# Designs tried in a protein design run: peptides against a protein of PDB entry 7PB4. Part 180

Target 1, 105 residues: chain A of PDB entry 7PB4
Amino acid sequence: KMLNIKEYKEKLLSTLGEFLEDHFPLPDRSVKKKKKNIQESSVNLITLHEMLEILINRLFDVPHDPYVKISDSFWPPYVELLLRNGIALRHPEDPTRIRLEAFHQ
Target 2, 218 residues: chain B of PDB entry 7PB4
Amino acid sequence: DALQMAVGYFEKGPIKASQNKDKTLEKHLKTVENVAWKNGLASEEIDILLNIALSGKFGNAVNTRILKCMIPATVISEDSVVKAVSWLCVGKCSGSTKVLFYRWLVAMFDFIDRKEQINLLYGFFFASLQDDALCPYVCHLLYLLTKKENVKPFRVRKLLDLQAKMGMQPHLQALLSLYKFFAPALISVSLPVRKKIYFKNSENLWKTALLAVKQRNR

## One batch from the design tools (peptide; made by RFdiffusion4, then SolubleMPNN)

Design b2_p14_5_s1 (from b2_p14_5, 6 letters changed)
Fold by OpenDDE base, seed 3:
Structure b2_p14_5_s1 (fold): chain B 105 residues (1-105), chain C 218 residues (1-218), chain A 14 residues (1-14)
Amino acid sequence: as target 1 above (105 residues)
Amino acid sequence: as target 2 above (218 residues)
Amino acid sequence: MLREMVETLVILEA
């Protein structure tokens, strides 16, 4: 039974990864380097997959404070995607923090 | 020139020392509006001003006015649109600004130089269908963007669920009809053969300006 | 689908 659960989990993770890559790729920011002064934040954006991993890990690692601070690496459209689909919630007092939705409640 | 000064003002922000900040703001805003409606704006100017309008740097009234005058002289850069979509989610813009942006995006769709990067945002736009205020305009946008590869079973289910919730809306039916065209096997429901696709006329705000742009670029 | 997948993952880890 335990082996089947592990295998199922691995398969599900793989499937999720493939799904996210297919449906939610990061836009290629063609940062044309030309004009100096716009702080084109060369911030490397993380994938939606990575974002979910961070949120899931935080939920399990720190269940009493499952909120993750939104960094510049979080592409805002993906944050909104998670929020709108009921996958994540904003902290009620700090909009810069989000958590994975508690699906067990 | 006056336009460069105005754009520079919005980009760099008000110089602290001006006693008449509001008058200066209004002057520059009027300059941008006048040029935009008369001649259109260069892609670089749109890039700067669109970013400003959605960043929350200024108040909602100012942002709305800037967004309303985002009329291209020739083309809009897709990069500007991607940046704009990024700002929409930061929570600094009002709901009305979001609606206006989608209306703008639909109206200006043909003037965007490339669609590849915008198409990558398909999933994001699709998720925005859940917002009742945005739904009509998002449907229109998706109608313009949808390719065969975007039509997936899960999206069909979501659209049908949305239709069940909201009723048979013309904009939803239009999008579903397009989905059925690309993937008839996924949509078993008989859609009424609507001879006319009816979207809310998002172009009405820019109709005259768009005609002028098209005329200049012929 | 995405929500369901994430939910399932959370349940399995939980």
Scores: peptide ipSAE 0.457, ipTM 0.728, DockQ to the pose 0.336
Fold by OpenDDE base, seed 1:
Structure b2_p14_5_s1 (fold): chain B 105 residues (1-105), chain C 218 residues (1-218), chain A 14 residues (1-14)
Amino acid sequence: as target 1 above (105 residues)
Amino acid sequence: as target 2 above (218 residues)
Amino acid sequence: MLREMVETLVILEA
């Protein structure tokens, strides 16, 4: 029974990864605008997969404070995607923090 | 203002107490439609209504009607488009709504105030090429968005694979020709030199409205 | 589909 669950989990993770890669690719990096001095820190955007991993890991690692701070690496459309799909929730007092939805209450 | 009341109705939702919810909805929808087609909508109104149309708050029929009247008075905010794309990913909208959205996006492309964030969505749009219903419109959108930096080997392969599957579609050929222009070394296939790029633009639902918008903003 | 997949993953880890 445990082997089947592990195998199923691995398969599901793989499927999710493929799904995210196919349907939710990384946004194309804006071509480095020419040298105007604004240190626009080329913020490396993370994948939706990475966002989910961060949220899932935080939920399990720190269940009493499962919120993750939204960094500049979080592409806003994907944040909104997670929120609007009910996958993530904003912190009620700090909109810069989000958590994975508690699917199992 | 009748329009403000109508937009407010859609934003706040139906007030519980109205016995005739359908009549009220229809009244407000007609108000929005009338103003949109006659004068266009402000960017703020489009932001609200576009979000509502794609959120699944209302039925498909209502959403379709809202999308059909997303005609700008002057400009559409790029942020509205980004929000809209976020809703497309939630899967609450019908296939027909998605098609209509892409048609709308192509039709209204020149009225979007900025393209920076939309350009970042290139990969997302490209992934939608696999949907047969979306493919023609997505190709047109990508044709408008594609820059040299977007032309990557893996995307070329995907386009060629898609062409192998779907045949030599005019919209695919147009996009491939653009790709070849930017990166000739990546496309070894001799593409027929089509002098005229034909996207199915002839059936633009907004043709008359767009002409009116352009005339008002001249 | 995405929500369902994520939900399933969370259930399986839980």
Scores: peptide ipSAE 0.472, ipTM 0.587, DockQ to the pose 0.307
Fold by OpenDDE base, seed 4:
Structure b2_p14_5_s1 (fold): chain B 105 residues (1-105), chain C 218 residues (1-218), chain A 14 residues (1-14)
Amino acid sequence: as target 1 above (105 residues)
Amino acid sequence: as target 2 above (218 residues)
Amino acid sequence: MLREMVETLVILEA
C-alpha cells in the first residue's frame, strides 16, 4: 500500500510537470523592472511548477505560518491564476503573502 | 448614470432582494450593449466587464453577450488583457467563450494601449495552437505579435507538426511565412508565396463598431 | 484539472 502511494505520487508529479510545461509555459522575456537608480536586476521568473513547489513545501514545513511572500520572480498572471482557481489564498492582512489552500477532504 | 448602475450590477452581483432577477439582468445587459455599440466603453468599464465575462460568475450566454460588447471608446488597457488571459488559464469559461475572446483580441488589437506585457504572453498563446477551435485566431494573433526573438527551433517544429496534422491551412501558412521571414535558416521548406495573407474575418462581429470608433478618434 | 491535481498531491503528502 505504501509503495503504491509513492509510485502514484511520483506519477502524479510527473504528470503535473508535463501538464504545466504544455499549458502554462513561462513568458518569453524576463520582466526587467527598470528601477530608476538601482542596477538593472534582471529578475528571473520561476515556473508555475516551481511556484507550486514553494507553496506546497511551505505548507508542510511551516504549517503554523504557511504563507509565502510574493517575490519579483512570481509572474503576476500565474499568481492570479492560483488565486482565482482556489489553489492559493492571499493573507487577509498582507496581500503580498499567499498560501496554498487547505483543500477539504 | 444607467451605465454605471449596470456595470455596478455585474461587478457586485445581483442584489438579493430583487424578485425579478432575470428582468434586471436583461435590463442592465441591454444598457451596456446600447452604450457600447453607440459610443464605446471607457477603459475602466472594459476592465471590469471583461474580467466578469471570463470569471465564470455568470452563465455562458451572459458572458458571450458581455464579450460582444467590449468595444472601446478610445483604448483598451493592456492590464485588462493580461487579467483576461489569467482567467483563460483558470478554465472556468466555455470553449466558445475562449474562441470569442481571441476573436475579440485580434479585432481590438490596435486599440490596446501597450503591447509589452502581451508580448510576454507569446508562449501561452503559442501553446493554445493545439486547440483546433482556437488555432485560426491564435495564428492571427501570433502573426501580430511575432518578433524575431520569438522564432525558435522548437516552435518551428511544432508549427510544422501542426501543419502535418491539419494540412496547409491559410492561417498557419501565414504564420509560417512570417517565421521564415525572420529566420529563413530554420525553415527549409518552400512555402507558397502568398501575396495576400488571409485570416478569418474575426472583426466581422465588430466591423460597424470599429469603423465608428476609428471615426471618433480621428 | 490543475486544482484537482494539486489537491490530490497535497492529500497524498499529507
Scores: peptide ipSAE 0.462, ipTM 0.567, DockQ to the pose 0.258; fails the geometry check
Fold by OpenDDE base, seed 5:
Structure b2_p14_5_s1 (fold): chain B 105 residues (1-105), chain C 218 residues (1-218), chain A 14 residues (1-14)
Amino acid sequence: as target 1 above (105 residues)
Amino acid sequence: as target 2 above (218 residues)
Amino acid sequence: MLREMVETLVILEA
């Protein structure tokens, strides 16, 4: 039963991923941050699908602290999209942390 | 300060108890409009008001008026633009507001303090080319943003397909010419050497204001 | 639509 739930979850995430790829394209990864001296750290931006996956996984893995720290891999427009659509919430005391909205309350 | 009160009103929203909600709204709109056209707005004020205009918090008429007066005193923060684009993704604003935003973005492009994050939005803007109402303005924006690394085979194909569908539009030709400049091997089609790049004059709405801003910042 | 999809996923996982 647990394996079936995991597989089902993966399938759902895949379906959501396809939807997100169709409607919310990835930003161009190729923009080399020309910061002057520091190593061209090509910040690998993650997909909106990956962002949601991280948030969902955190909610289930650590329900007492479901917050994820926003990294440089999080594309700001997508972060704002999630926040503004009520899909995610910022931590009240730490704006660098976000959680998935509790839809079942 | 009257402007601070007006901005605060839009940020906090209308207090339910005011019988004269419409009069109060109009008063604050006029205050913002007057200051914006006379002096321009601070980057912080633009940040707040631009988000409000695109958030769907107010009606389309109000949003349009706010967006029309997003005139900088000096600079616009790139972060404000990124946030604005995120609102476009949410889809709470009208089609006319989206058009106005792209016109605004093109008109105010030189006043944006940085372009690094905006360049990351290239794919998002490119995806908007399929919208017939947005296409002329998006082409202009992409013309301003396009770098060699943005010119990819699939984008070339999409532009050629759009040209086949829409005809040889001046704004598409301008963008294709730029693409050919960066990647001549990807565009085998002979583009007419049109000497004059023609985009719709998106600046017309803000022409007087932009002249004033440039004069103040000299 | 996105919110609804995410909500459905969370409900199904829950």
Scores: peptide ipSAE 0.469, ipTM 0.556, DockQ to the pose 0.241

Design b2_p14_5_s2 (from b2_p14_5, 7 letters changed)
Fold by OpenDDE base, seed 1:
Structure b2_p14_5_s2 (fold): chain B 105 residues (1-105), chain C 218 residues (1-218), chain A 14 residues (1-14)
Amino acid sequence: as target 1 above (105 residues)
Amino acid sequence: as target 2 above (218 residues)
Amino acid sequence: MLRLMVETLVELEA
């Protein structure tokens, strides 16, 4: 039974990864801001997969405070996608923090 | 203000107590339509109404009417477009709404205040090329967005495959020609030198409205 | 579909 669950989990993760790659491509990092002198740190955007991993991990690692701070690496369309799909929720008092939705309450 | 009341109605939803929900809805929708076509809508109003149109809060008929009147007074916020694309990903809108959205996006492209985030959505738009109904409009959008850095080998392959499947469509040829311009080494196929890039502009539902907007903002 | 996949993953880890 446990082996089947692990295998199923791995398969599901793989499927999710493939799904995300196919339907939610990586943002084009190459929007080179014209070198105006402002050291705007080319913030490397993370993948939707990475965002989900962060949210899932936070939920399990810190269940009493499952919120993740939105960094500059969080691509706004992905954040909105997660929020609008009911996958994530904003912190009621701090809009810069989001959590994975509690699907099983 | 009648417009504010109408927008508020759509934002907050129908107040339970109104016996004639349909008449109230129609009244507010007509208010929005009238203002939008005569004067255009403020960026904030477009932000609210565009999200409503794509959220699935209302029926397809209502959503279509709202989307058709998303005419700016001056500018459209890029954030509104980002949110709209996010709603498209949720899949609560109809195929016809998606088509209308892309048509709208192409039509209103010049009125969007910033393009940085929209450019980052390049991959999302490119993925929509596989939808036959969206393809002509997505090609036009991509033609407007494409930069050298967007022209990658895998995208070239996808476009060529799509051309093989759909034939030599003018909108595909236009996009491929742009790709060849940026990366001639990636496209070995001789593209007919079409002097005139033809995107079917004939279907611009907003032609008259856009002319009016441009005249007001001069 | 995405939501369902995520929900399923969370359920499996829980």
Scores: peptide ipSAE 0.384, ipTM 0.635, DockQ to the pose 0.308
Fold by OpenDDE base, seed 4:
Structure b2_p14_5_s2 (fold): chain B 105 residues (1-105), chain C 218 residues (1-218), chain A 14 residues (1-14)
Amino acid sequence: as target 1 above (105 residues)
Amino acid sequence: as target 2 above (218 residues)
Amino acid sequence: MLRLMVETLVELEA
């Protein structure tokens, strides 16, 4: 039974990953290093899959404070997507922090 | 030149605590407006000013005026659009600014140099359909972007659900008709055969300017 | 669909 659950979880993660890649890919940043000195801090954007993993892990690792601080690596459209779909919630007092919604109501 | 100074002002912000901040801002804004409507703006200028208008750096009135004069001389960079969408999601701009942006995007769609990256944003635009204020313009945008590969069962369900909620809106019907065209098997519902697709005239604000741009690029 | 997938995943980890 446990093996089946693990296998199912892996399959689900794979399916989710494929779905996210197909429908919500990151834009190809043409790294045209235009020379202008603005240290565009090459902040590497994380994938939506990675973002979800972070949120899920935080929920399980720190259930009393399941909020994750939005970093520069969080692509704003992804944040908005999660919020609009009811997958994530903003902290009521700190809009820079988001959590995975508790689906267990 | 005066335009470079104006763009620089918006990009770098007001230099010193000059007592005449409002007069200076108005002067530069008028400069941008005048050039944009007469000659259009270079892609680089649009890139800078579009980001400024959506970043929340200035007030809503200023942002609105900037967006209204985002008229290209030749082309708009798709990168500018991708960046703009990101700014929209940050939430520092007003709802009216968001609406204006989508109207602008539809109006200027043909002047965007490439569509590959914008097509990748299809899912994000689709997610915005739930916003009642944006829905008419997003439908129009999606109508322009939709390819056969975008027509998926889950999106069909979402559109039908939206129709159930909002009623048979012309813009939604137009998009559904396109979906049915690409994937007839996914849409069993009889859609009224609309001979003409009608979207809100988002272009009206830029009609004269668009004509001028087309004439210059001939 | 995305929400359902995430919900299912969370349920499996719980």
Scores: peptide ipSAE 0.412, ipTM 0.862, DockQ to the pose 0.339
Fold by OpenDDE base, seed 5:
Structure b2_p14_5_s2 (fold): chain B 105 residues (1-105), chain C 218 residues (1-218), chain A 14 residues (1-14)
Amino acid sequence: as target 1 above (105 residues)
Amino acid sequence: as target 2 above (218 residues)
Amino acid sequence: MLRLMVETLVELEA
């Protein structure tokens, strides 16, 4: 039974990954910030899949403080997508922090 | 201020207790419309109202009316556009609203304060080319956004496939010509040198308003 | 669909 759950989880993760890649691809990383002098900090944007993984992991690793700080690697449209679909919530006092929504409450 | 009250109404939503909900809604819509067409809207007002129009909070008729009056006094915030595109991903708006949004985006493109984040949305816009209703307007938008770094082999292939399917559409030809300009090695097909780039006049809905905005900002 | 998939994943980890 446990093996079946693990396999199912892996399959689901794979399916989710494929779904996200197909419907929510990463933005083109190639936009060189032509800001003049400042080091082309190519902000490496993370995938929506990676964002979800971070949020899920935080929920399980630190359930008493399940909030993740939004970094520059978080593509704003994806953040808004998660928020607007009720998948994530902003911290009530700190809008730079988001958590996975508690679906079972 | 009447405008502030109207914007506040749309932001907070209709208070359940009002017997005349429709009359109140219409009053506030008219207020926004009047100010937008006469003076334009502040960037903050556009930020709020554009978000509302695409969120699905109100019906399609209301959303359409709001979107039609998203006329800037001076500038539109890039962040507002990014947020708007995120709503398109959620899919709560109608197909007609999506078309109207792309028309709006093309029409208002020059009034957007920055383009860096919008350029990051290139892949998203490109993916929308497959929608027949959106394709003409998306091609126009991509024509405005495309840089050399955006021209990749897989995108060339997709455009050629679309051309094979849809025929030699003027908007596709325009975009392909730009792609060939940036990456001639990727496009071996001889494109007819059409001297005139033709896109559908997406600006027609806002022509008068845009002229007024340009006049005020001179 | 995305929400449902995420909910299912959370339930399985839980």
Scores: peptide ipSAE 0.419, ipTM 0.611, DockQ to the pose 0.291
Fold by OpenDDE base, seed 2:
Structure b2_p14_5_s2 (fold): chain B 105 residues (1-105), chain C 218 residues (1-218), chain A 14 residues (1-14)
Amino acid sequence: as target 1 above (105 residues)
Amino acid sequence: as target 2 above (218 residues)
Amino acid sequence: MLRLMVETLVELEA
């Protein structure tokens, strides 16, 4: 039974990863427009998969404060996607913080 | 030139020292509007101003006016659109601004230089279908973007669910018809054969301007 | 679908 759960989890993670890559990829920001002056802040955006991992880990690691601060590495469309689909919630007093939705309540 | 000064004003923000901030703002806004409607704007100018309009830097009235005058002289950069979508998701713009943006995007679709990056945003646009205010315009956008590869079972299900909730909307029917064309096996429901696809006339706001742009580029 | 996948994942990690 334990092996089945582990295998299922791995399969699910793989499937999720593929799904996210296929349907919600990061835009290719590599179009370095040569014009020198726009300090496009080379902020490295994380993948949606990584974002979810952060949120999930925070929920389990710090259950009393499961909120993650939105950094510049968080692509706004991803944040909106999570919020709109009820996967994440904004902190009621601090909109710069989000948490994974508590599905087991 | 006057346009560069106006764009610079919006980009850098009001210099604290000007006693008549509102008059200055109006002057620059009128400058942008005048040039945009007469000649169109360069892709770089659209890039700057579009971001400003969606960033929440200014009030809704100003943002709306800026967005309404995002008329290209020749082309719009796809990068500008990608950035704009990001700004929309930050939530600093009003719902009306979001609607206007999608109307603009549909109206200006043919003037966007490339579609590769926009096509990658398909999933995000699709997710916006659940917004009742956006749904008609997003359907139109998706109708323009949809390829066979985008037609997936989960999206079909979502569209059917939306149809069940909001009824047989013309814009949903149009999109579903396209989906059925690409993947007939996924849509078992008999869609009424509508001879004419009807989307809300989002282009009405820019009809004259678009005609002028097409004439200049011919 | 995305929500369901995430929910399932969270459930498996609990």
Scores: peptide ipSAE 0.413, ipTM 0.859, DockQ to the pose 0.356

